# Peptides against a protein of PDB entry 6FRK, part 132

Target 1, 411 residues: chain A of PDB entry 6FRK
Amino acid sequence: NEEVLNAMLKEVCTALLEADVNIKLVKQLRENVKSAIDLEEMASGLNKRKMIQHAVFKELVKLVDPGVKAWTPTKGKQNVIMFVGLQGSGKTTTCSKLAYYYQRKGWKTCLICADTFRAGAFDQLKQNATKARIPFYGSYTEMDPVIIASEGVEKFKNENFEIIIVDTSGRHKQEDSLFEEMLQVANAIQPDNIVYVMDASIGQACEAQAKAFKDKVDVASVIVTKLDGHAKGGGALSAVAATKSPIIFIGTGEHIDDFEPFKTQPFISKLLGMGDIEGLIDKVNELKLDDNEALIEKLKHGQFTLRDMYEQFQNIMKMGPFSQILGMIPGFGTDFMSKGNEQESMARLKKLMTIMDSMNDQELDSTDGAKVFSKQPGRIQRVARGSGVSTRDVQELLTQYTKFAQMVKKM

## One batch from the design tools (peptide; made by RFdiffusion4, then SolubleMPNN)

Design b2_p17_5_s1 (from b2_p17_5, 13 letters changed)
Fold by OpenDDE base, seed 1:
Structure b2_p17_5_s1 (fold): chain B 411 residues (1-411), chain A 17 residues (1-17)
Amino acid sequence: as target 1 above (411 residues)
Amino acid sequence: METEENLLKKVLLAKKA
């Protein structure tokens, strides 16, 4: 039993290290899992794999929970949120994402650019803010970030803004001068929350960077960025461990909408490759696929047409980056998260849609579309010719449709 | 193909939930 446990824990530890989980946290997890597993219960014929998976999941949840309640803005108050983080962490983009999130929730939100070090920082913020219709403040001439931050906060307080986000200078290095500047800004504006923005793609460096920030500034919240593609999210655990501060949001891409409230359970499920079914449901519901009440009724009646499949492909294409959707799918490994696979999968969906664009209404609206084609094989040749594909490609589409239609009938 | 099949399966499941 202990040998089997040790072998399975070795596999889990390897997978977590490959997911950029800090080696100290992986060691701690291993010891915690060993201590939490009753070897006698493992002997009684319980599914050893499920028990270990549950223990690992439970201990990962604890590693993401700092035991501190996340700060939340108060409605009708002036909430000053200061952003801190390294250059290239996605800090400036995340300021805009958070501002847009609160604006969509009906908060009076604004942005302040207190980055005087980076050439074009204010222009970048202004461009992002203007696209999102978010009020902004900054200077082209003032070089003191304390003055800009103070003036901007005062202006937006006087205008009764509820969410006042201050973006600060990011440096390439952990320079003492950067932390002194951050402290001077924090002392001047007295923020209600300090948000550390961390890039998940920095892997094993997450702990040291997050610690350096926490040791110098009173970080109260963490936002993890670049949880798209190659970043397996293990750095998030390091950020929580180092800052002792909750993750409040995650950035899941480059778009302003690629931003979501942090959910512990879905995040750990995704980290373990279990997928995020809840996040997929939420994302499907956010797409306001309201025109699909008729489709939901058809699906409840076990009806599924080629047109219904076409509409689902259109909906999938509207969900945004295909990599994010695939990462929400159980059993899709990290290999499906590559930008190359996204383009290929999108091209495949477009090819299938192009085949269906060459079908007639009788073929598309048939509750047994595959049987329509099987009864009249000349339809396959017509569709193949019309869409510029092989008869095999049309047969593969019909085979796929048949599998779905059978699933819908069993649901 | 399996990717699109699994994705569509999930979209269908998400609509039934």
Scores: peptide ipSAE 0.000, ipTM 0.344, DockQ to the pose 0.052
Fold by OpenDDE base, seed 2:
Structure b2_p17_5_s1 (fold): chain B 411 residues (1-411), chain A 17 residues (1-17)
Amino acid sequence: as target 1 above (411 residues)
Amino acid sequence: METEENLLKKVLLAKKA
């Protein structure tokens, strides 16, 4: 029993390390999971894999929860939000995304560019703000970020803005001068919230970066960026562990709307490669796809055909950000998200649909499409020839369908 | 702790409201 537990924990620990979870956190999680699992309960014929997965999931949820309530802006008040983070973290883009998020929620929102270090910082912020119709402040001539931040905050307070976002200078490295500048800005404007923006793609470096910011500046919130398919987001756990601050939002792409409130359960599910069924359903609901009711009814009955999968791929194709949506589909996330840009993910879906276009109604409408093909292997060869693909490509599609249909049957 | 199954059930239930 203990050997089986240790082997399975080794696989999970490997997967977490491959997801950019910090090695110290993975060690701690392994110890916590070992302490939480009753070896006697595992002897009783319970699904050992499910039990370990649940224990791992539980401990990951605890690692993402700092035990501190996230700061939230107060309606009808002036809320000053200061952004801090390294250059290239996506900080400036994230300021615009957050401003746009609150503006769409009916908050009187504005942006201040206190980045005097980067040439064209104000032009970039102005461009983003103008595209989103967000009021902005900055200077082309003032070099002191404290003056710009103070003047901008005062201006927008006097104009009764509710959300006042201050973008600060980033640096390429952790430099004492950057932290001193951030402290001077923070002391001058007295922000209600300090948001640390972290790039998820930096992997194991997330801990050291997040700690360096928290040790110098009173970080109260974290935003994780670049969760667009390559970064599994394990660095987010490191940020929470180091800052003791909640993740409030995630950036999921380059578009101004590629920004969402952080949800613990979907994030951990995605991190473990279980998919984000909640986020998929939320996203599917946001799109008001009329065909969703019929699909949900079929899913509730554990019925899922190759045609149902085809229709879902068509719906996903209408939704735009394919990489994100595919990552939300259980069993697709690991295979589709790992290597492809959005165009490659779309091309893969189109290829799968082209294979299904060569299937007949009996194959498409079977409640066990994989069994239809397994009983008559000549169907695989027919479909392969009809779609211009290999028999292997058809088998890979049927394997994906089988994974999906097995998940639906477990619902 | 909500199991993946319970999360799925909650999401399926949230569409009925």
Scores: peptide ipSAE 0.000, ipTM 0.270, DockQ to the pose 0.025
Fold by OpenDDE base, seed 5:
Structure b2_p17_5_s1 (fold): chain B 411 residues (1-411), chain A 17 residues (1-17)
Amino acid sequence: as target 1 above (411 residues)
Amino acid sequence: METEENLLKKVLLAKKA
């Protein structure tokens, strides 16, 4: 029993390390899980694997929960939100995403560019803000970020803005001067919330960077960016541990809508390679996909056709942001998201649909579409010619379909 | 661990709940 437990824990620990979870947190989790599992209860014939998985999941949930209630803006008040983070963390983009999120919820939201260090920072913010129809403030001539932040906050307070977001300079090389500038800005504007923006792709460096920010400024919230790619999000656990601050939002792509409230359960499920079920449920529910009742019934019966896949691709394309939704679907996240922005993901899906447009009803409606093609290889050549693609592209589609159809049959 | 499969099923089942 203990050997089996230790073997399973070793696999989990390896997977967490490969997910950029800090080695100290992985060690702590291993000991906590080992202590939480009663070996006597495991002898009673309970599914040992399920018990270990539940214990691991429970301990990961505790690592993501700082035990501190997230700051939330107060309706009808002026809420000043200061953003801090390294250059390249996605801070400026995240300011625009957060502003847009609140604007869509009916908050009077604005943006201030207090980044005087980066050439074109104000132009970038202005472009993003203008595209989203968000009011903005900044200067081309003022070089003191304290002056810009103070004037911008005062202006938008006087105009009765409810959400006032201040973007600050991100610096790579002059950490001390950056931290001093951030402190001066924070002291001048007295923000209601300081948001640390962290890039999930920096992996094991997340702890040290998050700690450096928390030791210098009163970080109260964390936003994790670049969770759309290869970053499995393990660095987010390190950020929470170091800052003792909740993750409030995640950035899941380049689009302004590639931004969502952080949910612990979905995030841990995704981190464990379980997929983001709850987030996908919530997104599917938000999108009012009534047309999926027939699909749900087929899936309950373990039936999934190439036509059913085609209809799902149509639905996903209507949903946008496409990258976010695919990243929530198990088996799509790793292979589909690994190399492309939202546009490339959409182009890939559109290519797959174009291949299926060259299939006949017998091929599309078969409960074993891959077997129909395997029995008659001439069908692959016909479809390839009809869609203007290689026979390899058709085989790749059929391989993806087979993975999904097998998934549905085991459901 | 719910397989990726069980997860998609839960998504689909939770939409009917």
Scores: peptide ipSAE 0.000, ipTM 0.259, DockQ to the pose 0.031; fails the geometry check
Fold by OpenDDE base, seed 3:
Structure b2_p17_5_s1 (fold): chain B 411 residues (1-411), chain A 17 residues (1-17)
Amino acid sequence: as target 1 above (411 residues)
Amino acid sequence: METEENLLKKVLLAKKA
């Protein structure tokens, strides 16, 4: 029994290390899992794999819980949020994403650029802010980040802003000058929350980086960026362990909407390759698809048309990067998460939609679309000519539709 | 094909939940 447990734990530990979980945390998790597993219950013929998976899941949930309640802004108050992090962490982009998130929630939100070190920092922030219609402050002439941050915070306080986000200078490495500047800014503006932004793609370096920031500034929240399919997210556990601060949001891509509140259970499920069903449900519900009720009703009746398939492809395209949606799917492992496969998958969906754009309403709205085409093969040739594709491509689409329609009838 | 079938199945499951 102990040998079998040790073998299975070795596989889990390898998978966690491959997921960028820090080696110290993996060792600790292994010992905690061993201590939580009753060897007698494992002898009784219980599903050993499920028991170990459940124990691993529970211990991973504990690793992302710092035991500290996340800071939340107070309505009708002026909440100052200072961002800290290295250059290339996605800090400036994340400031804009957070500002946009709060603006969409009906908060009076603004952005301050206190990055005087990077040439074009203010222009980048201004571009992002203008695109999102977020008020912004910064200077082209002032070189002291403390002055800019103080003036910007005072201005937006006087204008009764509720969310005041301050972007600070980043560096390529941990430097004492960066930490001194961050402390001076923090002391001047007295932020209600300090957010550390971390790139998940740095893997095993996450612990050391997060610790370096926490040792110098009072980090109270973490945002993890670049969770767009390449980073397995194991570095997030290291950030929580080092900062003792909760992850409040995750960045899942480059778009301003590629930003979501952190949820522990979905995140751990994704890390273990179980998928993120909850995040998929939330993302589908955030899509104000007014036609969802009519589709749900048709699906309840086992009806599925080519138009219904077209609408589902539009919905998939609206959910964001196809790789993220695939990564939310149980059993779609890491291999489908490559940027190359995303563009190819989106191009494939667009090709299928272009074929359907050449269909008529009788073909699109038929409850047996494949049978309409099988009875009149001349329709396949018309659609192929109209969409600039082969008759084979149209037949492949109809074969795919038939599989979907059969699946819907079984659901 | 399996990818698109699984995507649709999940979108459908998410809408039925």
Scores: peptide ipSAE 0.000, ipTM 0.332, DockQ to the pose 0.057

Design b2_p17_5_s2 (from b2_p17_5, 11 letters changed)
Fold by OpenDDE base, seed 4:
Structure b2_p17_5_s2 (fold): chain B 411 residues (1-411), chain A 17 residues (1-17)
Amino acid sequence: as target 1 above (411 residues)
Amino acid sequence: MDTLLELLEKVEAFAKA
């Protein structure tokens, strides 16, 4: 029994190392799992693999929990959020993503570019901010990041902004001058939160980098970027361990909406290749599916309409690239949708919605929409003409709806 | 290309597993 446990733990440890989990954390996890598994309980015929997986999952959840509550902005207050991180970590992009996230939630949000070191930093921030319609501040002439940050924070405080995000300079290496600059900025603006932005793709270097930042600045939150790539996110565990700070958000792509609140359970499930179904559900719930309870209740009663399907397509379109949804499902790797297939998939969804936009309320709200169309084939021709599609395209939509409605009835 | 239905079936199958 102990040999089998040790063999399975070796495979798990290898997989965790391949997932960029720090070797020290993997060793600690191995010992904690070994201590948590009662060998006597494993003798009782329970699936040893499932028990080990559960023990590993539980210990990974503990490694992601720093034991401290994440800072959250206070509504109606001026919340100053300072971003720190290396050049290439995605810091500037993440500032824009966070600003856009809060703006979409109805917060009065702004961006400050205090990166005076990188040529074109302010132009990049300005471009991102302008595209997202986020107010921004920065200078082309001021070289002191403390002055820019202070002036920008003061300006936006006076204008009653609720979320004031300050992007700082990144360096290619951990330089003492960078940390001194960060401290000077932090002292001047007195941020309510300091966010360390970490690139997940740096693998085993995550711990050392995160520690170097925490040793110099009072990091209170972590954001992990580039989780859409080959990075399995194991570096996130290293960041939490080193900073003793919670992960608050993750970056999941290049788009401004490729950004989500960090969820422990889904993240660990994804790290283990179990998929991110809970993160998918949370992302669906964040889409203000106020009607999601009503939909879930309808689904429980085996009711599903074409309107319910239309609403689901709207939700999927709001989630962003279909590849992200697929990448959250176990066995659908991020590569399953080549960049060319995303646009095609979104175009297909939009086509299906355009077909449904040509349906009437009786057709959309029928609990047996397919039967409504089957009884009166002239409806298919009307909808096809109204949406500029073939009768075949409408029939294909109705076939998909019928299959889904049958599935819901079996639930 | 998995239909949205096939995707939802996979999500559901996974949520039940």
Scores: peptide ipSAE 0.009, ipTM 0.363, DockQ to the pose 0.085
Fold by OpenDDE base, seed 5:
Structure b2_p17_5_s2 (fold): chain B 411 residues (1-411), chain A 17 residues (1-17)
Amino acid sequence: as target 1 above (411 residues)
Amino acid sequence: MDTLLELLEKVEAFAKA
């Protein structure tokens, strides 16, 4: 029993390291999981795999929880939110996403560009803000970020803005001058919240970076970006551990809507390769797609057809920001999200639907659609010709369907 | 054939189970 446990824990530890979880956290998790698993209860015939998965999940949830309540803006007050982070972290884009999020929630939101170091920083912010119809402030002539931030905050306070987001200069390297500038800005504007923005792809370097920011400025919140890429987000655990600050939002793509409130369970599920189930649940609940009772009943029976997949694709296309939704579906996330913007993802989905439009009812309604095609390879050629695609494209669709149908059969 | 929601709930239940 202990050997089996140790083997499974080794696999989990390997997967967590491959997910960019810090080696110290993985070691600690391994010890905590070992201590939490009663080997005597494991002897009782309980699914040892499930017990270990649950124990790992529980310990990962603890690693994401800093034990500190996230700051929330107060309605009817002027809330100043300062953004800090390295250049290329997605900080400026995330400022716009957060501003847009609050604007959509009925907050009077604005943006300030206090990045005087990066050429075109203000133009980029202005472009993003203008597209989202968010009021903005910045200067083309003022080089002191403290002056710009102070003037912008004062302006928007006087105009009774509720959410005042200040973007600061990022650097490629941790420079003492950057941290001093950030501290001077923070002291001048006295932000209600300081948000550290981190790129999920930074991996093992995340701890040291997050700590360096926390040691210089009072980081109270973390936002993790680029969770749409190959990054499984394990670096986020390191950021929470180093900053002792909650993750408040995640960036899940390039679109302004590719931004969501952080949820612990979905994130951990995704990190474990279980898919972002809860985040997709919440998003589907937000979309009031209540009407699919007929869908519930078939998956209860472990049945999933190509038609069922087609109908799900139609539903997803109705949901809007498609990149976020596909990234949440187990088995679609890595292959669909890695390859493009929302438009490319939608085009890919539309291509898959066009392939399925060339299938017959026997193929679409088969509980083992992949086996129907495998038994009669001429069907693949027919569908490929009918949809104007390669036989390879049809095989790729059937492979995706098979992965999904196998997942449903295991449910 | 669960709603995407219920697929999600089931996958969540599967993840919790």
Scores: peptide ipSAE 0.000, ipTM 0.281, DockQ to the pose 0.028; fails the geometry check
Fold by OpenDDE base, seed 3:
Structure b2_p17_5_s2 (fold): chain B 411 residues (1-411), chain A 17 residues (1-17)
Amino acid sequence: as target 1 above (411 residues)
Amino acid sequence: MDTLLELLEKVEAFAKA
């Protein structure tokens, strides 16, 4: 059994190395997977391959979580976002994509070109900004990026902009002069967030590159670019490990719309060459959603209780960022849950669960829970008092349940 | 028939509505 496990883990390690995952991370993952796999459960005739894939998926999900909450802009505040990264990483294009993303979300957004090193940098930014109708600042005459960044930030602060994006100079390699310039700009403008832009196509160089930036400037966010067809994205794991910073967005092409919020599960699924659905099934199975075969079978029979709904809310809460799960499914657009809407949605789910915690087994296990409450309105008042909510909140929950139960009956 | 996941998504969409 151990020899078979070691052979399978060798194949997985080879595939991860071929996906540009750093050799140190692959070694650590192998050790963690070995420690997580029960060899006795593998002896019982379970699909050994699926068990190993599941354990690998779990450990990869941990590798993209730095344990630090991603920075998010605050409405009604002036949020300064500084971009750093090598030339050719897609940094300037990504500044425009991020500005356009926030503008489409109703934020008062602007762009500053503090790239004095690249000839035509300001013209390129101006062209992109004008096409997207984004206000911009830069200079044709000032050569000090600190002056340009400071003047631009001051101007847009005075004009009450909410999102102020500063594009800085890049270099072809890690150069001390680049890092000194970035530090001077960062000290002058005091950004609320520093975004490191990484090209996914640089493969095994990702760790060393990401570390060099983090050692010089306080990188708080990562954006990975060129996640179009050729880049398997394993370098993104190295970026998170080196920067200890979350990936916040990915660039999936050259168009201004080829930009989406980072989603852990779809990314790991693609990295493993698993279909988005298969990676999601594996994640659902990890959550011991095995009780969901019983639920699927109940749903096939058009049966759905308030308890079944409660269990599904628990499952959603265990899955974490549901916006990341929804966007793995073809046809559910990336737009469905902004990060702000996710926390609000989780708080709403928790409120609904708190209402259901005040229900009795007869109410929870009824195949027509809404009818139980409609026949005896005193139950609504009891549940409302028990959960500390209004009778209206209980009625709203029952209305939502009824809509869902009717949908299940039509399936 | 919706997968369990599609159902969970529908449940969450209803919880958000």
Scores: peptide ipSAE 0.008, ipTM 0.415, DockQ to the pose 0.025; fails the geometry check
Fold by OpenDDE base, seed 1:
Structure b2_p17_5_s2 (fold): chain B 411 residues (1-411), chain A 17 residues (1-17)
Amino acid sequence: as target 1 above (411 residues)
Amino acid sequence: MDTLLELLEKVEAFAKA
């Protein structure tokens, strides 16, 4: 039993390291999982894989939860949010995304560019703010970021803005002079929240960078950027561990709408290749797909038909950017997030639906659809001929359905 | 939450096979 546990934990540790999870955190997780697993329960014939997966999931959830409540803005107050982070972390883009998020929620939101170090920083912020119709402040002539930040915060306080976002100069290196500038800005504007923006693509460097910021500035929140189809997301755990601050939002692409509130369970699920189910629930709820409540209720009762599966494939196809949806579906690996794989995945779902279009109501509405086909093999041949596919393709669909329906019955 | 997690694991297992 211990050898099997150690072998499975080695595979999990390898996968987490490949997901850019910090080596120290992976080691800690391994020991925590070993301590949390009851070896006696594993001996009793429980699915050892499921138990280890659950223990790993639970320990990853703890690693991304700092045990500190995330700061939230107060309605009807002036909330000053200062952004800090490395150059190229997506900080300026993230300021605009957060401003747009709050604006869409009915907050009076504005942006301040206190980046005097980068030529064109103010033009970039102005372009993003103008596209989103967000009020902005900055200077082309003032070189002191403290003056710009102070004047901008005062202006927007006097105009009764509720969300005042201050973008600061990004840093290429751990230069003490640049941390002093951030401290001077923070002291002048007295922010209600300091947000560290971290690029997920820097992998194992996330811990050291996040720690360097936390040691110099009172980081209270983290935003993780570049969690697109190529970013493995493991750096987020390193940021939480180093800053002891919650992740509040994630950036999932280049568009201003590619920004969402951080949710622990979906993020860990995605990191494990289990998909982002809460994000999919939220997206499905945002789509007002009335059919989901009926499905959730059937699933709670352990009922799942081929028709229910067909309806889910229709819903997935309706959700629009199929790559984002597939990246939210567990086991559609990061490979399905590429534009090339979106068409292939949609073609595959459409093929499965075409097979089901050749089924009758008795086959579709059976609570044991696979057993209906197994009892009468002539049904497989009929469906195969009707849909223009092989009998093997129909058998593969039924095998998948059976696996699905068995998991539903175990809920 | 767990219900939809299991639902989507299932949809994916379906789309991968």
Scores: peptide ipSAE 0.008, ipTM 0.333, DockQ to the pose 0.024; fails the geometry check

